Peptides against a protein of PDB entry 7BDX. Designs and how they scored, part 262

Target 1, 212 residues: chain A of PDB entry 7BDX
Amino acid sequence: EMGAAACTLLWGVSSSEEVVKAILGGDKALKFFSITGQTMESFVKSLDGDVQELDSDESQFVFALAGIVTNVAAIACGREFLVNSSRVLLDTILQLLGDLKPGQCTKLKVLMLMSLYNVSINLKGLKYISESPGFIPLLWWLLSDPDAEVCLHVLRLVQSVVLEPEVFSKSASEFRSSLPLQRILAMSKSRNPRLQTAAQELLEDLRTLEHN

## One batch from the design tools (peptide; made by RFdiffusion4, then SolubleMPNN)

Design b2_p25_2_s2 (from b2_p25_2, 17 letters changed)
Fold by OpenDDE base, seed 2:
Parts: C-alpha cells; sequence; structure tokens
Structure b2_p25_2_s2 (fold): chain B 212 residues (1-212), chain C 212 residues (1-212), chain A 25 residues (1-25)
C-alpha cells in the first residue's frame, strides 16, 4: 500500500523535467531503475497463477513504476540515461512485452510501449531496441493484441523504425517477409481515429520505401 | 526494497516547492499522508520486539516518509495542508515521539521534530500542536534525550511556544511549574554551538517573559 | 520580514539535513 502510494506520487511529479533531472542527478537512480526492472519482472511472472486483480496495490505499484520510466524516457536527459545506464531495464521491458499474452495487462503494455517509443526518439535508443533479439517477431506478437491502444503504440514503434533508414536497412528483409500487412490494413479501417491514422501513415511510409 | 527506493527519491525531489505543490494538488495527497502515519506507527510499534536494524529497508522507508513530511511542512502551502487536512498525521507524530525512548531512533525523532517545528511556523499549526494532550510533558520527555540534535529541535519547538504570547498564555502555568531549568542551563553550556545558542536564546526569552 | 527570513532559513536547514541524512545512508 504505502509503496504504491509513494510510487504513484513520484510518477505524478516525474512529469516535470526538473524532477527527472533531480532523480537522475542523484546516486540512487541506477539502483532505483535496476530494482524497477526486477519488480516489474516479478509481477509479470506472478500473473500465471494468481488472478492478480488488476486493481491490486501490486498492480498499481508496477503501473506507477512503468509510468516513471515513461516520464523519464519522455525527456532528453532521461532517454540518454536509459540508453547509456539502464539498458537492462530496456531489455526487461522487451522481455515482459513478450511474456504477456494478447489482452493481458493492457495498461502495463501501453506504458511499456510508450517508454520504448520515447527511447526510440533517440537514435541510439532506437538502434539498441531494434537490434534486440526477436524485436520484429515481438512487434507482430504485440500487434495481435485486441486492444486498440496497444496496437497504436506498436504501430508508432514500427513507424520509428521505418522512418530511420540506418535502422530499417538492417532489418528490412525480415521486416518485409514477416509484415502482417492484412492486420495493418484492417487497422487503417479502424473506428479508432488514432489507430486508423497511425496505420494509414505507416502504410504510406512503407509504400514510399518500396518505390525508393 | 522498491518502496523504500521510490520513497527515497520522492523525499529528495520534495525539497522543491513546486514538487510539494504537485504532491498536494493531486487527489492522492490525503490518502498518501494517511497511510504515511499508519506506516510510521506500525514501524515504531514493531521496535520493541525485533532489533530492526536501523539500516533496514523498512527503516529507510520510514525515514524517507518522515523526510517528505518535513519537506512539505517547510513550505507555506504544505504547512496549511498539514494543519487543515492532515491533523491525524500530526497527532501520530506526537504520539510516536512519546512512544520512542530516550536514545531510540534519533534520526527519526529529529525528522519528526523538524516537521512539528515547521508546522509551528504557522500560528494555527502551533496552536494545534501546543493544545495536544500531554504536549508539555512530551517536550520534557524528549528533552531528556542524550542526543544533542533531538534536544536542539525540542528547544526550537519550546521557543516557538514561548515567542507566541497567545499560545504561551494558555500553558504558562504548566510550563513554568514543570520547566526542566537545570537541563536547559546545562544545554546553554554545551560544546555543541547550535544547542548552546538555542538554550541561551530560550533562557533569555523566558527571563524577558518573567519581567513583563 | 523576520518571518520570511526564518521560513527561508528553515527551508534551507530542512533541505540540508535531509540531504545529509540521505547521504549518510
Amino acid sequence: as target 1 above (212 residues)
Amino acid sequence: as target 1 above (212 residues)
Amino acid sequence: GRLEELQEENLRETQEFGAELQASR
């Protein structure tokens, strides 16, 4: 309970750049993000047995942690920190996104995908994430999710790869061979405007790359 | 572990007035400070049995909580919030200061006394604290502590009462009858400059009140 | 005024003590 409350407040205030700088400027940041990864991993590993009520203190705690990571990744110095000093956390997030089933822990998936997207704004972060083992299969696994918000953030992450020629060229063959085109085309007809737009833009970007 | 790490980061960033405003401006502040009091109380109640290593994650967690309260109380809007909306927490801090033995949990006592002193900067806070049952006996109990920093913060809190005629007049009889004058005189000869100064100033203030 | 100065000084002292206590751990 108290940990979840404290973490939730820290999540709220971490929306400020100055707060992110204060978090990262201390000698405790490395330890905090290391334990964050471990805590998130422990939570996801616990899901197969006990119906952890998504509204539990533990779930709230993990959501707040993922929210903090997302807020840190939203800021330039935070992205730099994650890419340089907290790669294990990024690896953990990628692993956990693979361990979660379609429709499982939707809100957590969204936060984790948002953190990865925010990291992908940094070219070094995008390179690191996209070079992770099984990254392309993971994107398609996540794109099978029934949740429109999960799918939206997957499409945004895919677009980050497609829009960066230096990164896309390394995975272009695997990407083209495994692309769930019918799924993306279905999303381009979604009633969700954000998902529809993201799918349309990605399809346009892909067509542009085929003509060049 | 993770809760203590999160709370420690929240403590660090709560030194900013803008962070305190952000904490208090949310719908979660009341719940957070309510659970804070309960958590601190549970910790102090656990001390009589298990040698809680003062360096435990639990001790760190409670210190961080007390630090957050102190930082909130150091700011005008934070004092207003505590005095108006978190009186139960102030009652808990007073109770816990009574439950702790001389020489027990010195650092926690200092943080709790600092929070009470910070609240006493607000006249409404000073009135509330000083009108608490057993407040004067509690001050003398705390002034028996062997720790100079504990004694310093007790003397500062006593001085806050003495310097406010509207508050002092209500307790002047009990205060004068129970005043550990020999203890304060001994502190006025302390080798600790801060304690020495605080004791000398208090003795001067008391002499001024006897002549008026 | 004296109250403002006392509040600023107390804020500084509170921050310094908090920082020292966190550094000692």
Scores: peptide ipSAE 0.020, ipTM 0.799, DockQ to the pose 0.127; fails the geometry check
Fold by OpenDDE base, seed 3:
Structure b2_p25_2_s2 (fold): chain B 212 residues (1-212), chain C 212 residues (1-212), chain A 25 residues (1-25)
Amino acid sequence: as target 1 above (212 residues)
Amino acid sequence: as target 1 above (212 residues)
Amino acid sequence: GRLEELQEENLRETQEFGAELQASR
């Protein structure tokens, strides 16, 4: 209970750039983000057994931790810190996104995807995550999720890769050969306007790359 | 571990007025401070049994919580919030200060005393804590602590009472009759310059009140 | 620049989603 409450408050206040700077300026940041990754991993591993009530204190705690990471990654210095000093956390997020089944922990997946997208705003971050082993298969695994919000954030991450020629060129062959085109086309007809728009934009970006 | 790390970060960032405002502006503040009091109480009650290693994660967690309360109380809106909406927490702090033995949990006592002192900056806060049952005996119990830092913060709290005529008048008879004058005189000769100064100032303030 | 706009938009989106998540619990 108390841990979840403290993390929830820390999540809320971490929306401020100054708070992110304060978190990172301390000597505790490295340890905090290391333990964060371990805690998130332990939670996801626990899901295979007991149907942990999604509304448990532990679930709330992990959501808050993922929220903190997302808020930190939303700030330029936070992205730099994560990519320079907390790569293991990024690897953990990528792994956990792979370990979760479609429809499982939707809100947590969204937060994790948002954190990765935020990291991808920096070219160094985008390079790091996109060069991770199994990254492209992971994107397609995540895009198989029935949840529109998960799919939206996957499409945004895919777009970040597609829009960066230096990154896209390294995986272009695998990307083109494995692209779930029919799934993306279906999303471009979604009733969710955000998902629809993101899918349409990505399809346009992909067409532009095929003609060049 | 993770709870202690999160609370430690929250403690660090709560040094900012804007962070205190953000903590208090949310709908979670009341619950957070309620749980904080309960957590601190549970910790102090656990000390009577197992010599909980003072360096345990639980100890660090409770220190961070006390630090957060102290930082919140350092801000005007935080003092107002505590006095208006979290009186049970103030009662808990007063109780825990009474339950702790001289030399026990020195750092925690200092944080709790600092929080009470910060609350006492507001007349409403000073009235509330000074009107608490057993407040004067509690001050003298705390002043019996061998630790100079504990004694310093007790003297500061005593001074806050003495400097406010409306508050002092309500308890002046009990205060004068129970005053550990010899202890304060001994502190005025302390090798600790901060304690020495605080004791001298208080003795001067008391002399001024006797002549009026 | 485009990067700053993306940062502000993402920050806002992150905050909004966070607020929605917190309000739903």
Scores: peptide ipSAE 0.236, ipTM 0.837, DockQ to the pose 0.146; fails the geometry check
Fold by OpenDDE base, seed 4:
Structure b2_p25_2_s2 (fold): chain B 212 residues (1-212), chain C 212 residues (1-212), chain A 25 residues (1-25)
Amino acid sequence: as target 1 above (212 residues)
Amino acid sequence: as target 1 above (212 residues)
Amino acid sequence: GRLEELQEENLRETQEFGAELQASR
């Protein structure tokens, strides 16, 4: 309980750029993010296919951790830190996104996807994530989620790949051969306006790449 | 471990006034400080007279909590919050300072004393603390500590009482009758310059009050 | 530049989402 409360406060204040800088400027950042990954991994492994009570202190703690990572990744210096010094955490997030079933831990998945998207704003981050083994299959696995927010953030991450020629060129063959086009087309007709827009934009970007 | 790491980061960033405001502006502050007191109390009760390994994760967690309280109390809005909304935490800190033996958990005692001193900057805080049962005996108990930093912060807290006529007048009889004058005089000759100065200043303040 | 605008927009979105998640618990 106390740990979850403290971590939740840290999550809240980490929405400030100055707080992110303060977190990273300390000598404890590396250790914190190392343990963060391990804690998140331990939580996901403990789910054993059961819907863990989303309201547990442990769940709250993990959500706060994922929130902190997301907030750190939203800041330029935070992205640089994660990509340079916390790659294991990024690997862990990618792994956990693969380990979670569709509809499982939806809020956590969204936070983790948001963190990856934020990292993807940095070309070095995007390169690192996209070069991860099984990255393309992972995106399609995640797009199978029934949750619109999960799908939205996957589409945003896919778009980050598509919009970077240097990244897209490396995976273009795999990407095109495995693209769940019908799923994306279905999302472009979603009643969720954000999901609809993201799917439409991605379809436009893909069409542009086919004509070039 | 993770909880201690998160709490330690929160401690570090709580040195900022803006972070203190952010902590207090959230709906979670009350719960956090309630659990903080309980956690600190549980830790001190678990010591059972043994010198707990000061380097444990639990010790680190409690130190971080005490540090957060200290940082919150350093800010005007934080003092107001503690005095108005977290009196139980102040009572807990006073209790724990009484429960700890001389030389036991020195760093924690210093942090707790610093927090009380910071609260004492607010007249309402000083009134609340000084009106606590056994406050004057507690000060003398704490002055028996061999640690110069403990004694320094006790002297500062004593000075806060002495410098406030409205507070001092209520306890002046008890204070004068129980004052460990020889101990304070010994501290005024300390090789620790901070302790020496604090003891000298307090002796001067006391002399001024005797001539009026 | 366009990158800076995207970063600011994304920061805002991240903050808003975080706030919504915190308020929903």
Scores: peptide ipSAE 0.234, ipTM 0.838, DockQ to the pose 0.128; fails the geometry check
Fold by OpenDDE base, seed 1:
Structure b2_p25_2_s2 (fold): chain B 212 residues (1-212), chain C 212 residues (1-212), chain A 25 residues (1-25)
Amino acid sequence: as target 1 above (212 residues)
Amino acid sequence: as target 1 above (212 residues)
Amino acid sequence: GRLEELQEENLRETQEFGAELQASR
C-alpha cells in the first residue's frame, strides 16, 4: 500500500519538467530506473495467462512506475537519460510488451507504448528502439490486440519509423514483406476516430514511400 | 526496495515548494499522509528495545516518509494542510517521539522534531501541538536523549512555545514547575556550538519571562 | 521547429492522458 501511494504521488508530480530534471539531477535516478525495470518484469512474469489486470496494489504500483517512465520520456533531457543511461529499462519494456497476451494489461501496454513513442521523438531513441532484436515482429504482435488504444499507440510508433528515412531504410525490406496491410486497412474503418485517422495517415505515408 | 527508492525520490523532489503544492493539490494527498502515519507507527512498534536503527530498506523508507512530512511542513500551505487535514499524522508523530527510547532512531527523531518545529512556525500549528496531551512531559523526555541533534531540535520547539505569549500563558504553570533547568544549563556548556547557543538563548528568554 | 512542436504537443498529450488515467482510478 504505502509504496504504491508514494509511487502514485511521484507519478503525478513527474508531469512537471522541473520535477523530471530534479529526479535526473540526483544520484538516485540510475538505481530507481534499474529497480523499475526489475519490478515491472517481476509483475508481468507473475501474471497467470487467464488473470485480467487485477486492480491490486501491485498493479497500481507498476502502473505508476510506467507512468513515471512515460513522463520522463516526454521531456528532452529525460529521453537523453533513458537512451544513454537506462537502455536496460528500454529493453525490458520491449520484452514485456512481447510477453503480454492480446487484451492483457491493456492500460499498462498503453503506458509502455507511450514511453517508447516518447523516446522515439529523438533520432537517437528511435534508432535504439528500431534496431532492437525482433522490433518489427513485436509491432505486428501488438497490432493483433483487440484494444483500440493499444493499436493506436502501435500505429504511432510505426509512423515514427516510416517518417524517418535513415531508420526506415535499414528495415524497409523486412517491414514491407511482413506488413499486416489488411489489419491496418481494417483499422482505417474503425469507429474510434483517433485510430481511424492514425491508420489512414499511415496508409498515405506508406503509399508515398512506395512511389519513391 | 522499490517502494523505498520511490519514496526517497519523492522526498528529494519535495524540497521544492511547487512540488509540495502539486502533492497537496491532488486528490491523493489525504490518503498518502494517512498511510504515512500508519507506516511510521508500524515501524516504531516493530523495533525491539535493543535494536539500533538498522540500515534496512524499511528504515530508509520510514526515514524518507518523515523527510517528506518535514518538507511539506516547511511550506506555508503544507503547514495549513497538516493542521487542518492531517491532525492524526501530527498526533502519531508526537506519540512515536514518546515511544522511542533515548538514543533510539536518532535520525528519525530529528526529522520528526523538525516537522513539528516547522508546523509550530504558524500560531495555529503551535497551538495544536502545544495543546496535545502530555506535550510538556514529552519535551522533557526527549531532552534526556544523549544525542546533541535531538536535544537541539527539542530546545527549538521549547523556544517556539516560550516566544508565543498566548501559547506560553496556557501552560506556564506546568512549564515552570517541571522545567529541567539543570539539563538546559548543562547543554549551555555543550561542545556542540549549535546546542550551546540554543540553550543559552532559551535561558535568556526564560529569565526575561520571569521578570515580567 | 517541427521537432519542438512535436515535443510540446506530445508532452501535453502525455500529461493529459496521465491525468485521465489517474482520475479514473
Scores: peptide ipSAE 0.228, ipTM 0.836, DockQ to the pose 0.125

Design b2_p25_2_s3 (from b2_p25_2, 16 letters changed)
Fold by OpenDDE base, seed 4:
Structure b2_p25_2_s3 (fold): chain B 212 residues (1-212), chain C 212 residues (1-212), chain A 25 residues (1-25)
Amino acid sequence: as target 1 above (212 residues)
Amino acid sequence: as target 1 above (212 residues)
Amino acid sequence: GRLEELQEENLKEVREIGAEIQAAR
C-alpha cells in the first residue's frame, strides 16, 4: 500500500518538467527506471492471462510507474534520457504490449502506448522503437484491441512512423503489405471523435505517401 | 525494492516547494501521510530493540518517508497541512522518538527530529508538539543519544520551545527542574562545531530567561 | 509550438487516465 501511494504521488508530481529534471538529475534515475521495467514485467507475467484487478495496490503501483514513464517521455530531457539510458525499459514496454491480450490491462496499455508515443517524438527514440523486432506486427496486434483509447494511441504511434521518411522507408514494404487498412478505415468512421480524427489523419498521411 | 526507489525519488523531489504544493494540493496527501505514520511505526516496532539494518530496502523506505515529512514541514503550506491535518503523524513521530533507544536508528531519529523542528516553526505546530504528553522527558531522553546529530536537532527543538514565551511559560517549571544542564554544557564544549554552537546558543537563551 | 501543445495535451490526458484509474476504486 505505501509503495503504491508513494509511487502515485511521484506520478502526480512528474507532470512537472522541473520534477522530471530533478528525477533525472539525480543518481537514482537509472536504477529507478531499471526496476520500473522489472516491476512492470513481473506484474504482467503474474496475470497469466487473468483479468486485471484494477483496484489492487499492485495494479495501482504499475499504473503509476507507467504514468511516470509517460510523463518523463513528455519532456525533451526525459526522452533523451529514456532513449540513451533506458532502452531496456523501452524494450520491456514493447514486450509487455505484445504479451497483453486484447482487452487485458487496457489502461496500462494506454499509458505504455502514450509513453512510446512520447518517446517517438525524439527521432532517435522513434528509430529505436521502430527497429525493435516485430514492431510492425506489434502495432497490428495492438490495433486489434476493442478499446478505442488503445487503438487511438496505436494510430498515433503509427502516424509517428509514417510521418518520418527516414524511419518509414526502412519498413515501408512490410508496413504496406501488412497494413490493416480495413481496420483503420473502420476507425475513421468511429463514433469516438478522437479515434475518428486519428484514423482520418493517418489515412491522409498514407495517401500522401502513395502519391510520392 | 521498487517502493523504496519510488519513495526515495519522491523524497528527492520534495525538496522543491512546488512539489510540496503539488503533493498537498492533491486528494491523496491525507492518505499518504496516514500510511506514512503507520509504516514508520511498523518499522520501528519490527526492530524489537535490534540493531538497525541501515542498508535494507525497508530502512531506505522509512528514511525516505521521514525525509518527505521533513521536506514538507520545511514549507509554510506543508507545516500548515501537518499541523492541521496530520497530527496523528506528528504523534507517531513523537512516539517513535521515544521508543528508539540511544544509538538506535540514528539517521531516522535525525530525520524525525528535523521534521519536528520544521513543524515547530509554526507556532501552532510548536504548541501541539510541546503539549504532547511526556514531551519534556522525551527531549532529555533524546539528548542522551551519543550521536552528535541527534543531540544537535534535539537542542534545536529545545531552543524552539525556549524562544517562544507562550509555549515555554506553560512548561517552564518542569523544564527548569529537569533540564540536563551539565549535558548541555558538555555539548557547548563539543568538537562538533554545529553541536557546540547550538548548545552555546541555547545556554545563552536560557540565561536570558533567567534574568527576565 | 506544436510540440509544446502536444506535450500539454499528452500531460492532460495522462492526468485524466490517472483520475479514471483512481475513480475506479
Scores: peptide ipSAE 0.303, ipTM 0.829, DockQ to the pose 0.207; fails the geometry check
Fold by OpenDDE base, seed 1:
Structure b2_p25_2_s3 (fold): chain B 212 residues (1-212), chain C 212 residues (1-212), chain A 25 residues (1-25)
Amino acid sequence: as target 1 above (212 residues)
Amino acid sequence: as target 1 above (212 residues)
Amino acid sequence: GRLEELQEENLKEVREIGAEIQAAR
């Protein structure tokens, strides 16, 4: 309980750039993010067994951790830190997104996807994530989720790849061969306006790339 | 481990006034400080049994909590919050200081005493603390500690009382009758320069009050 | 710029998710 409360407060205050700088300027940041990855992994592994109620203190703790990572990645110095010094955490987030089933831990998936998207704003971060083993299959796995918010954040991450020619060129063959076009087309007709718009924009971007 | 790490980071960033405002501006502050008091109490109660190694994750967690309270109390809005909305936490800190033996948990005592001193900067806070049952006996109990830093922070708290006529007048009879003058005189000859100075200043303040 | 707007939007969304998670308790 107390740990979850402290972590939740840390999440709230980490929305400030100055707080992110303070976290990273300390000698404790590396240890914190190392333990963060391990804690998130342990939580996700525990879900295969007992129906841990989504509202457990443990769930709240892990959500707060994912929120902190997202807020850190939202800031330029935070992105640099994650990509340079906490690559294991990025690997863990990618792995955990693959380990979760469709419809499972939707809010956690959204936070993790948002963190990866924020990292992808940095070209070095985008390169690292996109070159991770199984990245493209992972995108399509996540796009099979029934949740509109999960799919929205997957589409945003896909768009980050297609809008960067240097990154897209390396994955273009696999991307074109495995693209779930029918699924994306279905999303372009979604009742969720944000998902609909994201899918339409991505389809336009993909068409532009085929004509070049 | 993870909870202690998160709490330690929160402690570090709470040194900023803006972070304290962010903590208190949220709807989670009351719950956090309520659980803080309970956690600190549980820790102190556990010390009577097993020699929990002073370097345990639990100890570090509680130190971080006490540090957060101290940092909150260092800011005007934080003092107001503690005195108005978290009086139970102040009562808990006073109780825990009484429950600890001389030489026991010195670092925790120092942090708790610093928090009370910071609260005492506010006249409303000073009134509340000084009117707490057993406050004067508690000061003398704490002054029996062999640790110079504990004694220093006790002397600072005593000085806060004697320098406020409205507060001192209410306690003057008990204060004069129970004052451990020989102990304070011994501290005025301490090899610790900070303790020596604090004891000398207090003795001068007390002499000034006797002549008025 | 566009990046700043995106960052602000992301921060807002993260806060909203946090509020929703807490309200479900």
Scores: peptide ipSAE 0.295, ipTM 0.827, DockQ to the pose 0.215; fails the geometry check
Fold by OpenDDE base, seed 2:
Structure b2_p25_2_s3 (fold): chain B 212 residues (1-212), chain C 212 residues (1-212), chain A 25 residues (1-25)
Amino acid sequence: as target 1 above (212 residues)
Amino acid sequence: as target 1 above (212 residues)
Amino acid sequence: GRLEELQEENLKEVREIGAEIQAAR
């Protein structure tokens, strides 16, 4: 309980750039993010059997950790730190997103996807995550999620790949061959306006790439 | 482990006034400080038997919590919050200081004493803690500690009482009758310059009160 | 620029998710 409360407060204050700098300026940052990855991994591995109540202290703890990572990745120095010094955490997030089934731990997926998206703002970060083994299959796996918010953040991450020629060129063949076009088209007709817009924008960007 | 790491980071960033305001501005502050007291109490109760390694994750967690309280109390709005909304935590700190033996958990004692001293800067806080049952005996109990830093912070807290006539008048009789004068005189001859100075200043203030 | 706007949007979304998680308790 206390750990979850402390982590939740840390999450809240990590929305500040100065707090992110303070977190990363210490010698404890590396250890903290290493343990973060391990903690998240342990939690996801524990989900296979018992319906961990979404409201458990453990769940809240992991959500707060994912939130902290997201907030750190929202800041330039935080992105730089993650990409340079905490790649294992990024690998863990990618793995956890793959290990979770469609509809499982939706809120956690959203936070993890947001963290990856924020990392993707850094070209070095985008290169790193996009070159991860199974990244493209992972995107399509995640796009099969019934949750509109999960799908939204997947589409945004796909957009980050598509809009960066240096990255897209490396995966263009696999991307084109496996693109779930019908799924994205269905999302472009979603009643969720954010999802609809994201799908439409992606479709437009994809069309632009086919003509160039 | 993860909880201790998160709490340690929160402690570090809580040195900022803006972070303290952010912590206290949320609806979670009350719960956090409530659990803080419980956690500290549970830790101290667990010390009676097993030599909890001073470097245990649990010890570090509790130190970080005490540090957070100290940092919160260092800020005016934090003092106001503690005195108005987290009195149970102050009671717990007083109790824990009484439950610990001389020489036991020195670093924790120092942090707790620093938090109480910071609270004592607020007249309302000083009134509250000084009116706590057994406060004067507690001061003398703590002054018997072999650690110079513990004694230093006790002397500072005693000074806060002595320098506030509205508070001192209520306890003056008990204070004068139980004053460990020989102990304070010995401290005024300490080789520790901070302790020496604090003891000398207190003795001067006490002399001033006897002549008035 | 566009990056700053995106950062602000992301921060807002994270806060909203946090609020939702807390409201579920």
Scores: peptide ipSAE 0.307, ipTM 0.828, DockQ to the pose 0.226
Fold by OpenDDE base, seed 3:
Structure b2_p25_2_s3 (fold): chain B 212 residues (1-212), chain C 212 residues (1-212), chain A 25 residues (1-25)
Amino acid sequence: as target 1 above (212 residues)
Amino acid sequence: as target 1 above (212 residues)
Amino acid sequence: GRLEELQEENLKEVREIGAEIQAAR
């Protein structure tokens, strides 16, 4: 309980750039983010057994951790730190996103995807995550999620790849050959306005690339 | 481990006034400080059995909690919050300071005493803690600690009482009758310059009160 | 400008997710 409460407060205050700088300026940041990844991994691995009530203190703790990572990644220095010093955490997030089934731990997926998206704002971060083994198949796996918010954040991440020619060129062949176009088209007709817009924009971006 | 790490980071960032305001501006502050007191109490109660290695994650966690309280109390709005909304925590700190033996958990005592001192900067806070049952005997119990830092912070708290006539008048009789004058005199000759100065200043303040 | 807007939107969304998680308890 106390751990979850403390982590939740840390999550809340990490919305401030100054707090992120303070976290990173300390000597404990590396260890913290290392343990963060391990804790998240342990949680996800535990889900195969007892349906941990999503409402457990453990769940809240992991959500808060994911939130902290997201908030850190929202800041330029935070992105730089993650990309330079906490790559294992990024690898863990990618792995966990692959380990979770469609519809499983939706909110955690959203936070993790938001973290990756934020990291992708940095070209170095985008390069790193996009070059991760199985990245493209992972995107399509995640896009099969029945949750509109998960799909939205996947589409945003896909868009980050598509909008960066240096990154897209490396994966263009695989991307084009495996693109779940029918799913994206279906999303462009979604009643969820955010999902609809994101899908439409991505389709436009893809069309632009086909003509170039 | 993760809880201790998160709490330690929260401690570090709580040195900022803006972070304290952010903690208090949230809807979780009350619950957090309630659980904080309970956690600290649980820790101290556990010491009677297994000599929990002071270097345990649990110890670090509790130190961080005490540090957070200290940092919150260092800020005006934090003091006001503690005095108005978290009095039970203040009671807990006072109780725990009484439960700990001389030389036991010295660093924790220091942090807790610093918290109380910070709270005492607010007249309402000073009134509250000084009117707590057994407060004067508690001060002398704590002043029997062999640790110079503990004694220093006790003397600072005593000075807060002495320098506030409205508060001191309520306890003046008990204070004068039970004052460990010989101990304070010994501290005024300490090789620790901070302790020496604090003891000398307190003795001067006491002399001033005797002449008034 | 755009980056800051995206950051603010993301921060808002993270807060909303946090609030939803807490409200479910």
Scores: peptide ipSAE 0.316, ipTM 0.829, DockQ to the pose 0.219; fails the geometry check

